Peptides against a protein of PDB entry 1MQS. Designs and how they scored, part 110

Target 1, 223 residues: chain A of PDB entry 1MQS
Amino acid sequence: ILKMLFLNKDLNNNDNITTITDDIFNQQEIIWKVLILDIKSTATISSVLRVNDLLKAGITVHSLIKQDRSPLPDVPAIYFVSPTKENIDIIVNDLKSDKYSEFYINFTSSLPRNLLEDLAQQVSITGKSDKIKQVYDQYLDFIVTEPELFSLEISNAYLTLNDPKTTEEEITGLCANIADGLFNTVLTINSIPIIRAAKGGPAEIIAEKLGTKLRDFVINTNS

## One batch from the design tools (peptide; made by RFdiffusion4, then SolubleMPNN)

Design b2_p20_6_s2 (from b2_p20_6, 7 letters changed)
Fold by OpenDDE base, seed 5:
Structure b2_p20_6_s2 (fold): chain B 223 residues (1-223), chain A 20 residues (1-20)
Amino acid sequence: as target 1 above (223 residues)
Amino acid sequence: EEEERKERYEAFLSKYKDLV
């Protein structure tokens, strides 16, 4: 939940909610956001977070998805709602009306494929897909629709990395393949990137592998 | 226009293919 409120950026989850929010509030610039909930997610949020926690997370306004909400076209919005056709339709309508500057969509449970396809279809019709920055559910990693995002076109990467039956060797192999793809991309762009990755998961492994490849390359090209 | 919408739809769905 806290991760969601900070636009699904990596947070050090070893601390209590208050410590995390205090540290972020004091050390980082707060992005002010709107939080859109439904009845179910309201209960969830209320059980975990206090009003002060929301404020420290940059939530200036929170409202129910079915309520009439004032347009805030310069403010990003976080949706945390049930994966239903009704909620998807409302989100799309909000998108059509330019109600917010950016849309970060988080579903409270698994989003069925048929609803995902429906969302995609409706968004495509609006021509405003660039405003949808993220889509999450409880099982999905993030889908970023930002223009600066690219794909390595590796099939089933998420499934492989999250399947408990996947061996360490398979994970390591996949991470190596991803790192190779990223390395090739860097060479194509001809610019050395700053690498940021989540800690404690496959992203960190990939980042380390990529970093090593880049360092080796720089050393070899300068020799 | 219809073809353009189809292309956008496919592009959007392609981002979810690996996750769903």
Scores: peptide ipSAE 0.016, ipTM 0.525, DockQ to the pose 0.149
Fold by OpenDDE base, seed 4:
Structure b2_p20_6_s2 (fold): chain B 223 residues (1-223), chain A 20 residues (1-20)
Amino acid sequence: as target 1 above (223 residues)
Amino acid sequence: EEEERKERYEAFLSKYKDLV
């Protein structure tokens, strides 16, 4: 959640929320942003973060997605909402109306393919796809418009990881394959990365597998 | 306009093509 609030910047995962927010607040300029929630995500955020934590994270205001919200065209927005057609339509409408300067979209659960396609279609019509900076769900984090993105060229990875018909074994297998690909990439770059992943889904599994591979490699090369 | 929309749609989807 904190990573989301800081637009997926580097955070020390082992520190408590207060330490993280204090460190970031003291070390860099805070980017003020709006947090848009739904009923479900409001409960989630409220259970984990204090109002002061949100302020330290640069949250100017937080609102429900269904509420009438005033335009803040110079302020970036973080959406943390359920992956529903209704929410997607609202986000697109906000995009159309230039409600905010940038859109960081985080879905609270898996975004199904049909909704992803719907989002893509609607956004394409607006001509404002450049304002969408990030689209995430609980399983996959992916940046829409940044030049530092690379692909492992694994077909249907998102579909496989998000299809409710996919077995745990299939997910684990795919995660292992992805981790292998990432490991090979890391070896090619010849630099140890900082691994960041969403919690509670395939991304975490991949991160753990990759971390293990890297640790084992480092141990074996230093021996 | 329809062709332009199609191109934009494809361009947008291309960002996800490796995942879908």
Scores: peptide ipSAE 0.018, ipTM 0.568, DockQ to the pose 0.175
Fold by OpenDDE base, seed 2:
Structure b2_p20_6_s2 (fold): chain B 223 residues (1-223), chain A 20 residues (1-20)
Amino acid sequence: as target 1 above (223 residues)
Amino acid sequence: EEEERKERYEAFLSKYKDLV
Protein backbone atom coordinates (compact mmCIF):
# COMPACT_ATOMS: atom_id res chain seq x y z
CA ILE B 1 0.00 0.00 0.00
CA LEU B 2 2.73 2.46 0.88
CA LYS B 3 4.57 1.52 -2.26
CA MET B 4 1.47 2.38 -4.24
CA LEU B 5 1.11 5.73 -2.53
CA PHE B 6 4.65 6.55 -3.53
CA LEU B 7 3.95 5.64 -7.14
CA ASN B 8 5.34 2.14 -6.75
CA LYS B 9 8.88 3.18 -5.99
CA ASP B 10 11.08 0.83 -4.04
CA LEU B 11 10.64 1.17 -0.32
CA ASN B 12 12.51 -0.25 2.62
CA ASN B 13 10.06 -2.71 4.11
CA ASN B 14 12.09 -3.27 7.26
CA ASP B 15 10.73 -0.17 8.91
CA ASN B 16 7.34 0.53 10.34
CA ILE B 17 4.83 2.66 8.47
CA THR B 18 5.67 5.79 10.41
CA THR B 19 9.38 5.44 9.85
CA ILE B 20 8.90 4.80 6.15
CA THR B 21 6.66 7.80 5.67
CA ASP B 22 8.93 10.01 7.71
CA ASP B 23 12.01 8.95 5.83
CA ILE B 24 10.43 9.42 2.45
CA PHE B 25 8.89 12.71 3.44
CA ASN B 26 12.20 14.02 4.65
CA GLN B 27 14.44 12.68 1.94
CA GLN B 28 12.38 12.95 -1.22
CA GLU B 29 10.35 15.58 -2.91
CA ILE B 30 6.75 15.06 -2.02
CA ILE B 31 4.32 14.74 -4.90
CA TRP B 32 0.89 15.95 -3.97
CA LYS B 33 -1.83 13.78 -5.43
CA VAL B 34 -5.42 12.65 -5.14
CA LEU B 35 -6.33 9.16 -3.99
CA ILE B 36 -9.37 7.56 -5.59
CA LEU B 37 -10.86 4.61 -3.72
CA ASP B 38 -13.87 2.35 -3.72
CA ILE B 39 -15.69 0.90 -0.74
CA LYS B 40 -13.47 -2.15 -0.49
CA SER B 41 -10.19 -0.34 -0.86
CA THR B 42 -11.31 2.29 1.63
CA ALA B 43 -11.64 -0.41 4.23
CA THR B 44 -8.21 -1.73 3.33
CA ILE B 45 -6.51 1.64 3.50
CA SER B 46 -8.25 2.58 6.72
CA SER B 47 -7.10 -0.61 8.39
CA VAL B 48 -3.46 0.07 7.64
CA LEU B 49 -2.90 3.80 7.38
CA ARG B 50 -3.75 6.84 9.41
CA VAL B 51 -4.78 10.14 7.91
CA ASN B 52 -1.40 11.50 8.83
CA ASP B 53 0.26 8.70 6.90
CA LEU B 54 -1.71 9.64 3.82
CA LEU B 55 -0.69 13.24 4.18
CA LYS B 56 2.93 12.26 4.50
CA ALA B 57 2.53 10.22 1.36
CA GLY B 58 1.33 13.34 -0.42
CA ILE B 59 -2.35 12.48 -0.42
CA THR B 60 -4.17 15.74 0.06
CA VAL B 61 -7.60 14.53 -0.96
CA HIS B 62 -9.15 11.11 -1.13
CA SER B 63 -12.52 10.33 -2.67
CA LEU B 64 -14.70 7.45 -3.71
CA ILE B 65 -14.59 6.62 -7.39
CA LYS B 66 -18.37 6.75 -7.68
CA GLN B 67 -18.60 10.15 -6.05
CA ASP B 68 -18.79 13.32 -8.03
CA ARG B 69 -15.28 14.66 -8.03
CA SER B 70 -14.14 18.10 -9.05
CA PRO B 71 -11.62 18.34 -11.85
CA LEU B 72 -8.04 18.83 -10.74
CA PRO B 73 -6.32 18.86 -14.12
CA ASP B 74 -2.93 19.79 -12.70
CA VAL B 75 -2.93 17.14 -9.99
CA PRO B 76 -1.95 13.49 -10.44
CA ALA B 77 -4.32 10.81 -9.23
CA ILE B 78 -3.80 7.38 -7.75
CA TYR B 79 -6.60 4.93 -8.28
CA PHE B 80 -6.80 2.02 -5.88
CA VAL B 81 -9.97 0.25 -6.89
CA SER B 82 -11.49 -3.12 -7.71
CA PRO B 83 -10.92 -4.45 -11.21
CA THR B 84 -14.45 -4.02 -12.54
CA LYS B 85 -15.89 -2.87 -15.82
CA GLU B 86 -17.65 -0.07 -14.00
CA ASN B 87 -14.47 1.26 -12.45
CA ILE B 88 -12.62 1.02 -15.74
CA ASP B 89 -15.34 3.00 -17.47
CA ILE B 90 -15.19 5.66 -14.77
CA ILE B 91 -11.42 5.91 -15.04
CA VAL B 92 -11.66 6.27 -18.80
CA ASN B 93 -14.32 8.92 -18.42
CA ASP B 94 -12.09 10.76 -15.97
CA LEU B 95 -9.32 10.53 -18.53
CA LYS B 96 -11.56 11.85 -21.31
CA SER B 97 -12.60 14.77 -19.19
CA ASP B 98 -9.01 15.59 -18.20
CA LYS B 99 -10.02 15.30 -14.58
CA TYR B 100 -6.41 14.81 -13.46
CA SER B 101 -2.96 15.39 -14.89
CA GLU B 102 -1.71 11.82 -14.54
CA PHE B 103 -3.29 8.48 -13.76
CA TYR B 104 -1.66 5.83 -11.60
CA ILE B 105 -3.99 2.86 -11.59
CA ASN B 106 -3.72 0.14 -8.98
CA PHE B 107 -6.27 -2.63 -9.00
CA THR B 108 -6.96 -4.30 -5.67
CA SER B 109 -6.91 -7.77 -7.23
CA SER B 110 -6.12 -9.49 -10.50
CA LEU B 111 -7.29 -7.71 -13.62
CA PRO B 112 -8.74 -10.19 -16.10
CA ARG B 113 -7.39 -10.07 -19.62
CA ASN B 114 -10.68 -8.98 -21.10
CA LEU B 115 -10.83 -5.99 -18.77
CA LEU B 116 -7.21 -5.13 -19.42
CA GLU B 117 -7.90 -5.19 -23.13
CA ASP B 118 -11.01 -3.11 -22.63
CA LEU B 119 -9.08 -0.54 -20.64
CA ALA B 120 -6.35 -0.40 -23.23
CA GLN B 121 -8.80 -0.13 -26.09
CA GLN B 122 -10.76 2.67 -24.50
CA VAL B 123 -7.64 4.56 -23.49
CA SER B 124 -6.17 4.24 -26.96
CA ILE B 125 -9.27 5.74 -28.51
CA THR B 126 -9.03 8.82 -26.28
CA GLY B 127 -5.61 9.71 -27.61
CA LYS B 128 -4.55 10.41 -24.03
CA SER B 129 -2.69 7.21 -23.27
CA ASP B 130 0.35 9.19 -22.17
CA LYS B 131 -1.57 10.28 -19.08
CA ILE B 132 -1.84 6.68 -17.90
CA LYS B 133 1.47 6.32 -16.14
CA GLN B 134 1.05 3.02 -14.36
CA VAL B 135 -1.26 0.04 -14.20
CA TYR B 136 -0.82 -2.44 -11.37
CA ASP B 137 -2.75 -5.44 -10.22
CA GLN B 138 -2.13 -8.27 -7.79
CA TYR B 139 -0.05 -10.32 -10.21
CA LEU B 140 1.51 -7.75 -12.50
CA ASP B 141 4.64 -5.97 -11.54
CA PHE B 142 3.48 -2.92 -13.40
CA ILE B 143 2.70 -1.57 -16.82
CA VAL B 144 4.19 1.82 -17.43
CA THR B 145 3.26 3.91 -20.40
CA GLU B 146 6.36 5.97 -20.85
CA PRO B 147 5.95 9.18 -22.80
CA GLU B 148 7.94 7.79 -25.70
CA LEU B 149 6.49 4.31 -25.60
CA PHE B 150 4.59 3.13 -28.65
CA SER B 151 3.27 -0.07 -30.15
CA LEU B 152 3.58 -1.50 -33.63
CA GLU B 153 0.24 -3.21 -33.08
CA ILE B 154 1.64 -6.65 -33.71
CA SER B 155 -0.46 -9.10 -31.78
CA ASN B 156 1.24 -11.73 -29.66
CA ALA B 157 4.71 -10.79 -30.80
CA TYR B 158 6.33 -11.61 -27.48
CA LEU B 159 4.55 -14.92 -27.17
CA THR B 160 5.33 -15.88 -30.73
CA LEU B 161 9.00 -15.06 -30.32
CA ASN B 162 9.24 -17.04 -27.10
CA ASP B 163 7.13 -20.05 -28.05
CA PRO B 164 9.30 -23.11 -28.65
CA LYS B 165 6.87 -24.20 -31.35
CA THR B 166 7.50 -21.12 -33.43
CA THR B 167 9.59 -21.84 -36.50
CA GLU B 168 12.77 -19.98 -37.36
CA GLU B 169 11.07 -18.72 -40.48
CA GLU B 170 8.25 -17.26 -38.44
CA ILE B 171 10.69 -15.65 -36.02
CA THR B 172 12.74 -14.19 -38.84
CA GLY B 173 9.66 -12.88 -40.57
CA LEU B 174 8.29 -11.32 -37.42
CA CYS B 175 11.62 -9.73 -36.56
CA ALA B 176 11.77 -8.28 -40.04
CA ASN B 177 8.30 -6.83 -39.68
CA ILE B 178 9.19 -5.31 -36.33
CA ALA B 179 12.38 -3.85 -37.74
CA ASP B 180 10.43 -2.35 -40.64
CA GLY B 181 7.99 -0.79 -38.24
CA LEU B 182 10.77 0.64 -36.13
CA PHE B 183 12.53 1.94 -39.21
CA ASN B 184 9.41 3.72 -40.35
CA THR B 185 9.06 5.17 -36.87
CA VAL B 186 12.61 6.48 -36.98
CA LEU B 187 11.93 8.13 -40.31
CA THR B 188 8.78 9.69 -38.94
CA ILE B 189 10.55 11.04 -35.88
CA ASN B 190 13.40 12.19 -38.11
CA SER B 191 16.05 11.24 -35.58
CA ILE B 192 18.56 8.41 -35.69
CA PRO B 193 18.36 6.46 -32.46
CA ILE B 194 20.96 4.72 -30.41
CA ILE B 195 19.79 1.14 -30.50
CA ARG B 196 19.86 -0.76 -27.23
CA ALA B 197 18.89 -4.41 -27.19
CA ALA B 198 19.44 -7.41 -25.00
CA LYS B 199 21.87 -9.94 -26.38
CA GLY B 200 21.04 -13.50 -27.27
CA GLY B 201 17.39 -13.08 -28.19
CA PRO B 202 14.91 -11.67 -30.67
CA ALA B 203 15.76 -8.15 -29.58
CA GLU B 204 19.27 -8.59 -30.91
CA ILE B 205 17.97 -9.86 -34.24
CA ILE B 206 15.66 -6.90 -34.53
CA ALA B 207 18.41 -4.50 -33.56
CA GLU B 208 20.71 -5.90 -36.21
CA LYS B 209 18.06 -5.67 -38.89
CA LEU B 210 17.16 -2.14 -37.89
CA GLY B 211 20.80 -1.13 -37.76
CA THR B 212 21.35 -2.42 -41.26
CA LYS B 213 18.34 -0.56 -42.57
CA LEU B 214 19.46 2.66 -40.95
CA ARG B 215 23.00 2.34 -42.23
CA ASP B 216 21.79 1.65 -45.73
CA PHE B 217 19.46 4.58 -45.57
CA VAL B 218 22.15 6.96 -44.38
CA ILE B 219 24.55 5.79 -47.05
CA ASN B 220 21.98 6.16 -49.77
CA THR B 221 20.89 9.57 -48.56
CA ASN B 222 24.40 10.94 -48.30
CA SER B 223 25.68 9.51 -51.64
CA GLU A 1 2.71 -17.26 -14.63
CA GLU A 2 5.55 -15.25 -16.09
CA GLU A 3 4.27 -15.89 -19.57
CA GLU A 4 0.78 -14.91 -18.55
CA ARG A 5 2.02 -11.60 -17.21
CA LYS A 6 3.95 -10.96 -20.39
CA GLU A 7 0.94 -11.85 -22.48
CA ARG A 8 -1.21 -9.42 -20.56
CA TYR A 9 1.40 -6.73 -20.90
CA GLU A 10 1.63 -7.27 -24.61
CA ALA A 11 -2.13 -7.31 -24.94
CA PHE A 12 -2.26 -3.98 -23.18
CA LEU A 13 0.37 -2.43 -25.41
CA SER A 14 -1.20 -3.83 -28.56
CA LYS A 15 -4.23 -1.63 -28.03
CA TYR A 16 -2.22 1.56 -28.22
CA LYS A 17 -1.99 3.31 -31.53
CA ASP A 18 1.14 3.04 -33.58
CA LEU A 19 3.14 6.18 -34.16
CA VAL A 20 3.81 5.08 -37.74
Scores: peptide ipSAE 0.017, ipTM 0.419, DockQ to the pose 0.027
Fold by OpenDDE base, seed 1:
Structure b2_p20_6_s2 (fold): chain B 223 residues (1-223), chain A 20 residues (1-20)
Amino acid sequence: as target 1 above (223 residues)
Amino acid sequence: EEEERKERYEAFLSKYKDLV
């Protein structure tokens, strides 16, 4: 929740809410934002955060999504609402009306693919997709349509990565090969991926390697 | 990193521009 309130910036989770908000408030320029909630998310936030915490997070105004809200076209908005067709329609309507400057959308649970496609379609029609800065679900990651399943056809990859007898060098080598395969796949698809990987394992290594390759590619292509 | 994430999402949304 705090991450959301700070526009999904990485936060140090080792401290309590008050310490985190105080540190961020003191270290960074506060960005004043509007927080749009529904009944369910209001209960969630109220259980975790105090009013003072919201203020320290830069929340100037909080309102229910179904309430008649005044336009604040120069103020960014954070939505934290249930993934429903109704809420999506309201968000899109807010976008059409230029109600806020930027839209950071966080769904309280998983967004079904059909609703994601609906959101994307409606936003596309508005011509204002650039105002949608973030879309997250309960996993606190960008909502992306699930790609088609594919295989790199690397034999025994799972076994190698999970065998305690496998050396770090072997793991690193395999991760590099996987990253290369993924990189080539990305180039073939001609789309910038959102990379999600579990922390503390081979997946993270692969993600880092892939990220580096993508960055290097962009740099080299633009040079 | 945040900018990169935003760019990735924008790229994703761009795929739907041609839906309508």
Scores: peptide ipSAE 0.015, ipTM 0.424, DockQ to the pose 0.048

Design b2_p20_6_s3 (from b2_p20_6, 8 letters changed)
Fold by OpenDDE base, seed 2:
Structure b2_p20_6_s3 (fold): chain B 223 residues (1-223), chain A 20 residues (1-20)
Amino acid sequence: as target 1 above (223 residues)
Amino acid sequence: SEEERKKRYEEFLSKYKNLV
């Protein structure tokens, strides 16, 4: 989430949210932005971040996507919203109306291909594709899919994975443990999942390890 | 033109990053 607020720049993962925000606030030029949320993402943001954190991230104003919002054509906007047709249409309309200077779009969960294509088509028609700077999805798959959420109950996994003092070996070990837990869960559910994980982080490592385990299992079982 | 739209379409898709 913090990474999103800083336009997905590489953040030094070394510090507590407060330290990260403080360091960024102190070391980097603050780009003032508008944050556009929906009901779901508002709840998420509110649970993780304080108002002061938003300010430190350069969020001067935050609004709901369905609310009437005043044009701020000189201000970049971060969208953090659910991947729905309705939200896509609103974003495109905001783009058409030049509501903001730049558009950083972050979907809370996976954007289906059909919606991605729809968004792409609509944006292409506007002739303002240059204003779209980023399109990311799957930030909060674990939250959005809460009804389908399960926990491995691994103590301090998040802290360990995000602690800059954690060694690569420790991360690898923890990822292996998580993958084992997920593997066991798959076996318990008796369903082979489609694995999706963020690239460039521990999630990718976990996904790769899990994928390998599943492949090996399938080969050995069919064998 | 259709070609320009296609170019913009591809440009947009290039900005999409699946975090998974």
Scores: peptide ipSAE 0.425, ipTM 0.907, DockQ to the pose 0.564; fails the geometry check
Fold by OpenDDE base, seed 1:
Structure b2_p20_6_s3 (fold): chain B 223 residues (1-223), chain A 20 residues (1-20)
Amino acid sequence: as target 1 above (223 residues)
Amino acid sequence: SEEERKKRYEEFLSKYKNLV
């Protein structure tokens, strides 16, 4: 939750909420944001965070997605809502109306493919896809919409990695393929990367495999 | 144009292609 409030940046996980918010408040410039919730996510946030915690995280205003909200075209918005057609339509309407400067969308559970495609289709019509900076769900690691973003064009990677019926062997194989693709990309760019990945999932496996490949390559080229 | 819209759709979708 705190990670989401700080636009899904890496945070020190070993500190309590107060320590994290105080450290960020003291060491970094606060980005003021709007937080958009639904009934379910409001209960979740209220159970974990105090109003003062939200303020320290840079949340100036929090509102329900179905409530009338004033436009703040120079302020970024964080959505933390259920992955429903209704919520997607509201987000798209907010986008169309230039209600906020940037959109950081966090779904409270898994976003089905059909809804992701619907979101993409509607956003494409608006011509304002550049304002959508992030789309997260429960299983998704960070996809940035910046120009430096690229794809390995591996079909159904997310579905395969998140299907409980997928075998460990299949996951390992796919992670290896992804790591190979990333390795080739790094070689093409001819720059040593800093690798960042979410912990406890396929992203970590991929990062480890990629790191190993890069180390091996450096050793072999210097030999 | 419809072609421009299609292009924007593909560009947006491509960013999340690994998810679908």
Scores: peptide ipSAE 0.045, ipTM 0.491, DockQ to the pose 0.172
Fold by OpenDDE base, seed 4:
Structure b2_p20_6_s3 (fold): chain B 223 residues (1-223), chain A 20 residues (1-20)
Amino acid sequence: as target 1 above (223 residues)
Amino acid sequence: SEEERKKRYEEFLSKYKNLV
């Protein structure tokens, strides 16, 4: 959640929320942004973060997605909402109306392919795709406009991981394959990475597998 | 135009090419 609030920048997960927010607040210029929630995500945020934490994260205003929100065209927006057609339509409408300067979209759960395609289609019509900076579904990153991104070029990875028809064994197998790819990448870079992954989904599985592989490798090379 | 829309759609989807 904090990563999301800081536009998915790397954060030290070993620190408590207060320490993280304080460190960032003290070390970096705060980017003020709007947080758009739904009922479900409001409950989630409220259970984890204090109002002061939101402020420290640069959240100037938080609102419900269904509420009538005033335009803040110079302010970036973070959406943390359920992956529904309704929410997508609202986001697109907000995009059309230039309600915010930038859009960082984080879905609370996996985004189905049909909704992803719908989002893409609607955004294409607006001609404002450049304003969408990030799209995440808490498990996988699928739209990032950041320069430090690489791909393992695994076809249909997102679909496979998010298709309800996919078996646990298939997911586990794919996660292992991804972890292998990442491991090879790490070896090529010749640097031990800090691994960050969303909890409760395939990303966590991949991170755990990768972590294990790295630990085993380090142990074997130091012996 | 419809062609431009199609192009933009494809460009947008291209971001998912390796994932979807």
Scores: peptide ipSAE 0.019, ipTM 0.519, DockQ to the pose 0.181
Fold by OpenDDE base, seed 3:
Structure b2_p20_6_s3 (fold): chain B 223 residues (1-223), chain A 20 residues (1-20)
Amino acid sequence: as target 1 above (223 residues)
Amino acid sequence: SEEERKKRYEEFLSKYKNLV
């Protein structure tokens, strides 16, 4: 949840909410944003976070998706809502109306293909696809920045993999995380990709891990 | 306009599907 509130950036999960927010305030300029919820996600957020926590996370206003909301065209919005046709339609309407500057969409559960396609179709009609910065669900842990390119947004991955001070354990852990992210991506798109990786480095390790995960998945689903 | 919409649709959808 905190990760979502910070636009799905990597956070140190070992720290408490206060420590995380304080560190961010001290190191980076806070990005003020609006949080859009539904009934289900409101319960989720309320169970974990206090109002002060939201404020420290840069949430200036939070509202229900079905409520009338004032336009804030210069403010980015985080949606944390159920993956329903109704919510998608509302998000698209908000997009059409230029209600917010940027849209970070987080679904509370898996987004089925038909709804993804519907979202894509509706967004395409608006001509404002550039305002959709992120789309996440339980399986989506990647950000698409441009066509045919996406990022898992793992902080300092390149540096970590190339720093001689990095331990093998850290490298292995990072490779596993990358493979998990890629695996989740595959599940989301419901298509098995062809995997290509350079030999003799971390890419090969990742490819092998991903391959194993995919094979195991296929075997388990066909049985 | 329809062709343009189709193009945009494919572009947006490709963000999620083009891993083959």
Scores: peptide ipSAE 0.173, ipTM 0.706, DockQ to the pose 0.223

Design b2_p20_6_s4 (from b2_p20_6, 9 letters changed)
Fold by OpenDDE base, seed 2:
Structure b2_p20_6_s4 (fold): chain B 223 residues (1-223), chain A 20 residues (1-20)
Amino acid sequence: as target 1 above (223 residues)
Amino acid sequence: SEAERKKRYEEFLSKYKDLV
């Protein structure tokens, strides 16, 4: 949760919540943000964080996703909500309405592939994909860099990566395919991204593979 | 209490490691 509130930056989790928030508060410029929750995530956050912790994390306002919210076009928003069609539609509508300056989307549980594809498609249609900065769930951690949100159209990628029956070899192969797709995209955009990935999941594997490909490419092109 | 918060936090971390 704290990591999310700090836009999924690496945090030293060895300290208590207060120490972490104090350290970050003292060391970094606070980015003021809006936190958008649903009923379930409100209960979750309330169980582990105090109001003061939210303030120290730069949360000035928190609201329910289904509530009517005033536009704050100059303020970034963190969504921490259930992965539902309804919530996705609301987020997209908020995006269309320029309700916030930036969108950091964190789903409280796994985002099904069909919903991810729906989100991607809807965001793409808006032409405002650059405002989507992050999409996270329990298993997928990726930063949407300024390039438009795109789909690699890899069938059942999410299911394969999250199925306990999937072999390590299959995961590795799929991650390689994803990395290849991303690499091709990077080449097309003609910009080298800063790769950020959560540790301990498919994102890390993909990031490592992509990083290697990019490094190799840069070395070969500068030679 | 701080101890209770810590416990809840640790439990949350175990479940939602990437969100904390």
Scores: peptide ipSAE 0.005, ipTM 0.387, DockQ to the pose 0.034
Fold by OpenDDE base, seed 4:
Structure b2_p20_6_s4 (fold): chain B 223 residues (1-223), chain A 20 residues (1-20)
Amino acid sequence: as target 1 above (223 residues)
Amino acid sequence: SEAERKKRYEEFLSKYKDLV
């Protein structure tokens, strides 16, 4: 959740929420954001974070997605909402109306393929896909905006990772393959990236595997 | 145009290609 509030930046501190927020607040300029929630995510956020934590994370205003919200065209927005058709439609409407400067979309659970396609279709119609910076769920961790997009050309990766019929072994194997691909990419660009991944899903697994590979590589090359 | 929308749609979907 904290990572989400910091636009899915890597938070290395396993420390208390307060310590993390304080460290970030002290080290970096705070980016003020709007947080859009639904009923479910409100309960989730409230269970984990205090109001002061939100403020420290740069959340100026938080509101329900179904509420009438004032446009803040110069302010980025974080959506943390359930993956529903209704919420997608609202987000797209907000996009159409230029309600915010940037859209960081985080779904509280996995986004079904049909809804992903619907989102893609609607966004394509708006011509404002560049405003969508991130789309995250339990299984998705990616930046939507070009040129920051990179493809490993792995077919059906999303489907495989999100199919309930997929075995843990298959998921682990695919994550390893993805991590290998990313590792090779990193080596090609000759730059060690900061790895950012959503927690609790395949992205975290991939990030961990990639991190291990990179650490091992650095150790071996410096030896 | 519908053709342009389709193009944008395909382009957008291509961004999710690795995820689907």
Scores: peptide ipSAE 0.022, ipTM 0.587, DockQ to the pose 0.159; fails the geometry check
Fold by OpenDDE base, seed 1:
Structure b2_p20_6_s4 (fold): chain B 223 residues (1-223), chain A 20 residues (1-20)
Amino acid sequence: as target 1 above (223 residues)
Amino acid sequence: SEAERKKRYEEFLSKYKDLV
């Protein structure tokens, strides 16, 4: 929940809620946000967080998703709601009406594939996909829709990496190609990234390869 | 599973891009 309130940034979870909120409040600029809840998520939030915790997390106001809410076009919004068609429609309507500046959507449970597709379809029709910054559920890492999303346009990369018939050599080769693409992207952006990848899979291999390429590049450019 | 998560993520991105 705290991670969500801080826009799903990595937090050191070893500290209690008070320590985390105090440290963030004292060390970082607070981004003021609106928190949109439903009946179920309200109970969840109320059981874990106090009003002061919300304030320290930068929550200026919280409201029910079905409640009439005033537009705050310069304020980002965090949705923490049930994965229902009704809630998706409301979020899309809020998007259409420019109710908030940015939309960080967190579903309280797993979002079914059909509803995810429905969300994507409706958002695309609005032409305001850039305002949807994140989509989370209990089983997904964050989905960044825009603008910090890019593609290397490698055909069937996912299928190749997950097919049990794919050879280790093929996987290694594909991972190298992906790492090369990412490396070129980093050079284009002209900023050295912090690399984060899931452990135990192709993402880790790619991350290691990319890290090596970046280190080698830095050494060679400074020599 | 992480594999299922990745699958859903890729599916979402694919459809989202196809509709834009």
Scores: peptide ipSAE 0.048, ipTM 0.701, DockQ to the pose 0.028; fails the geometry check
Fold by OpenDDE base, seed 3:
Structure b2_p20_6_s4 (fold): chain B 223 residues (1-223), chain A 20 residues (1-20)
Amino acid sequence: as target 1 above (223 residues)
Amino acid sequence: SEAERKKRYEEFLSKYKDLV
């Protein structure tokens, strides 16, 4: 929880909560943030932290996600909420309305792949993906930075991959196109990436195809 | 107490180490 409140930086947990917050406060300038909770996460936070601990962590305001909240466009927000479609839609709406300057999203439990993809799709449509800085759950963590984001501009990719009516052949074809696009991007950057992909879905197919292309390229260039 | 809070925190960390 404290790690989350400090934007998921590594913390030394050898001391009590108060000492940790005091040490951090003394070592660097405090960044004031808004904390957005739901009923479940409120109980979780309350079981571990005091109100004073939140203040020392730089939480100037905390509110429920379903409550009407005043816009603070110059203030970063930490979401600590359940991974539900409803909460995702609210977060996206907050993004659209420029409710906060930056969005650090922490889900209280595992975010299903379909919801992650839904979040990604909705955020991409807003054109404000650069404001989403982090997404975390119990098993997933990644930082989204604008310089690390690009689009292959493949129309309806999300719909095609997530429509239950889409055939395996169509998925495979699209994955091949994506892999080609990624391969071209890698060549342009002139750096071989580490590939990470979820297992059991289109991402794995893409990763395998891309890996094969990269291996073949390396072999051919060295011959 | 602070000791109780620490215990709860450690218990939470054991379960949700990626969030805390």
Scores: peptide ipSAE 0.000, ipTM 0.351, DockQ to the pose 0.053; fails the geometry check

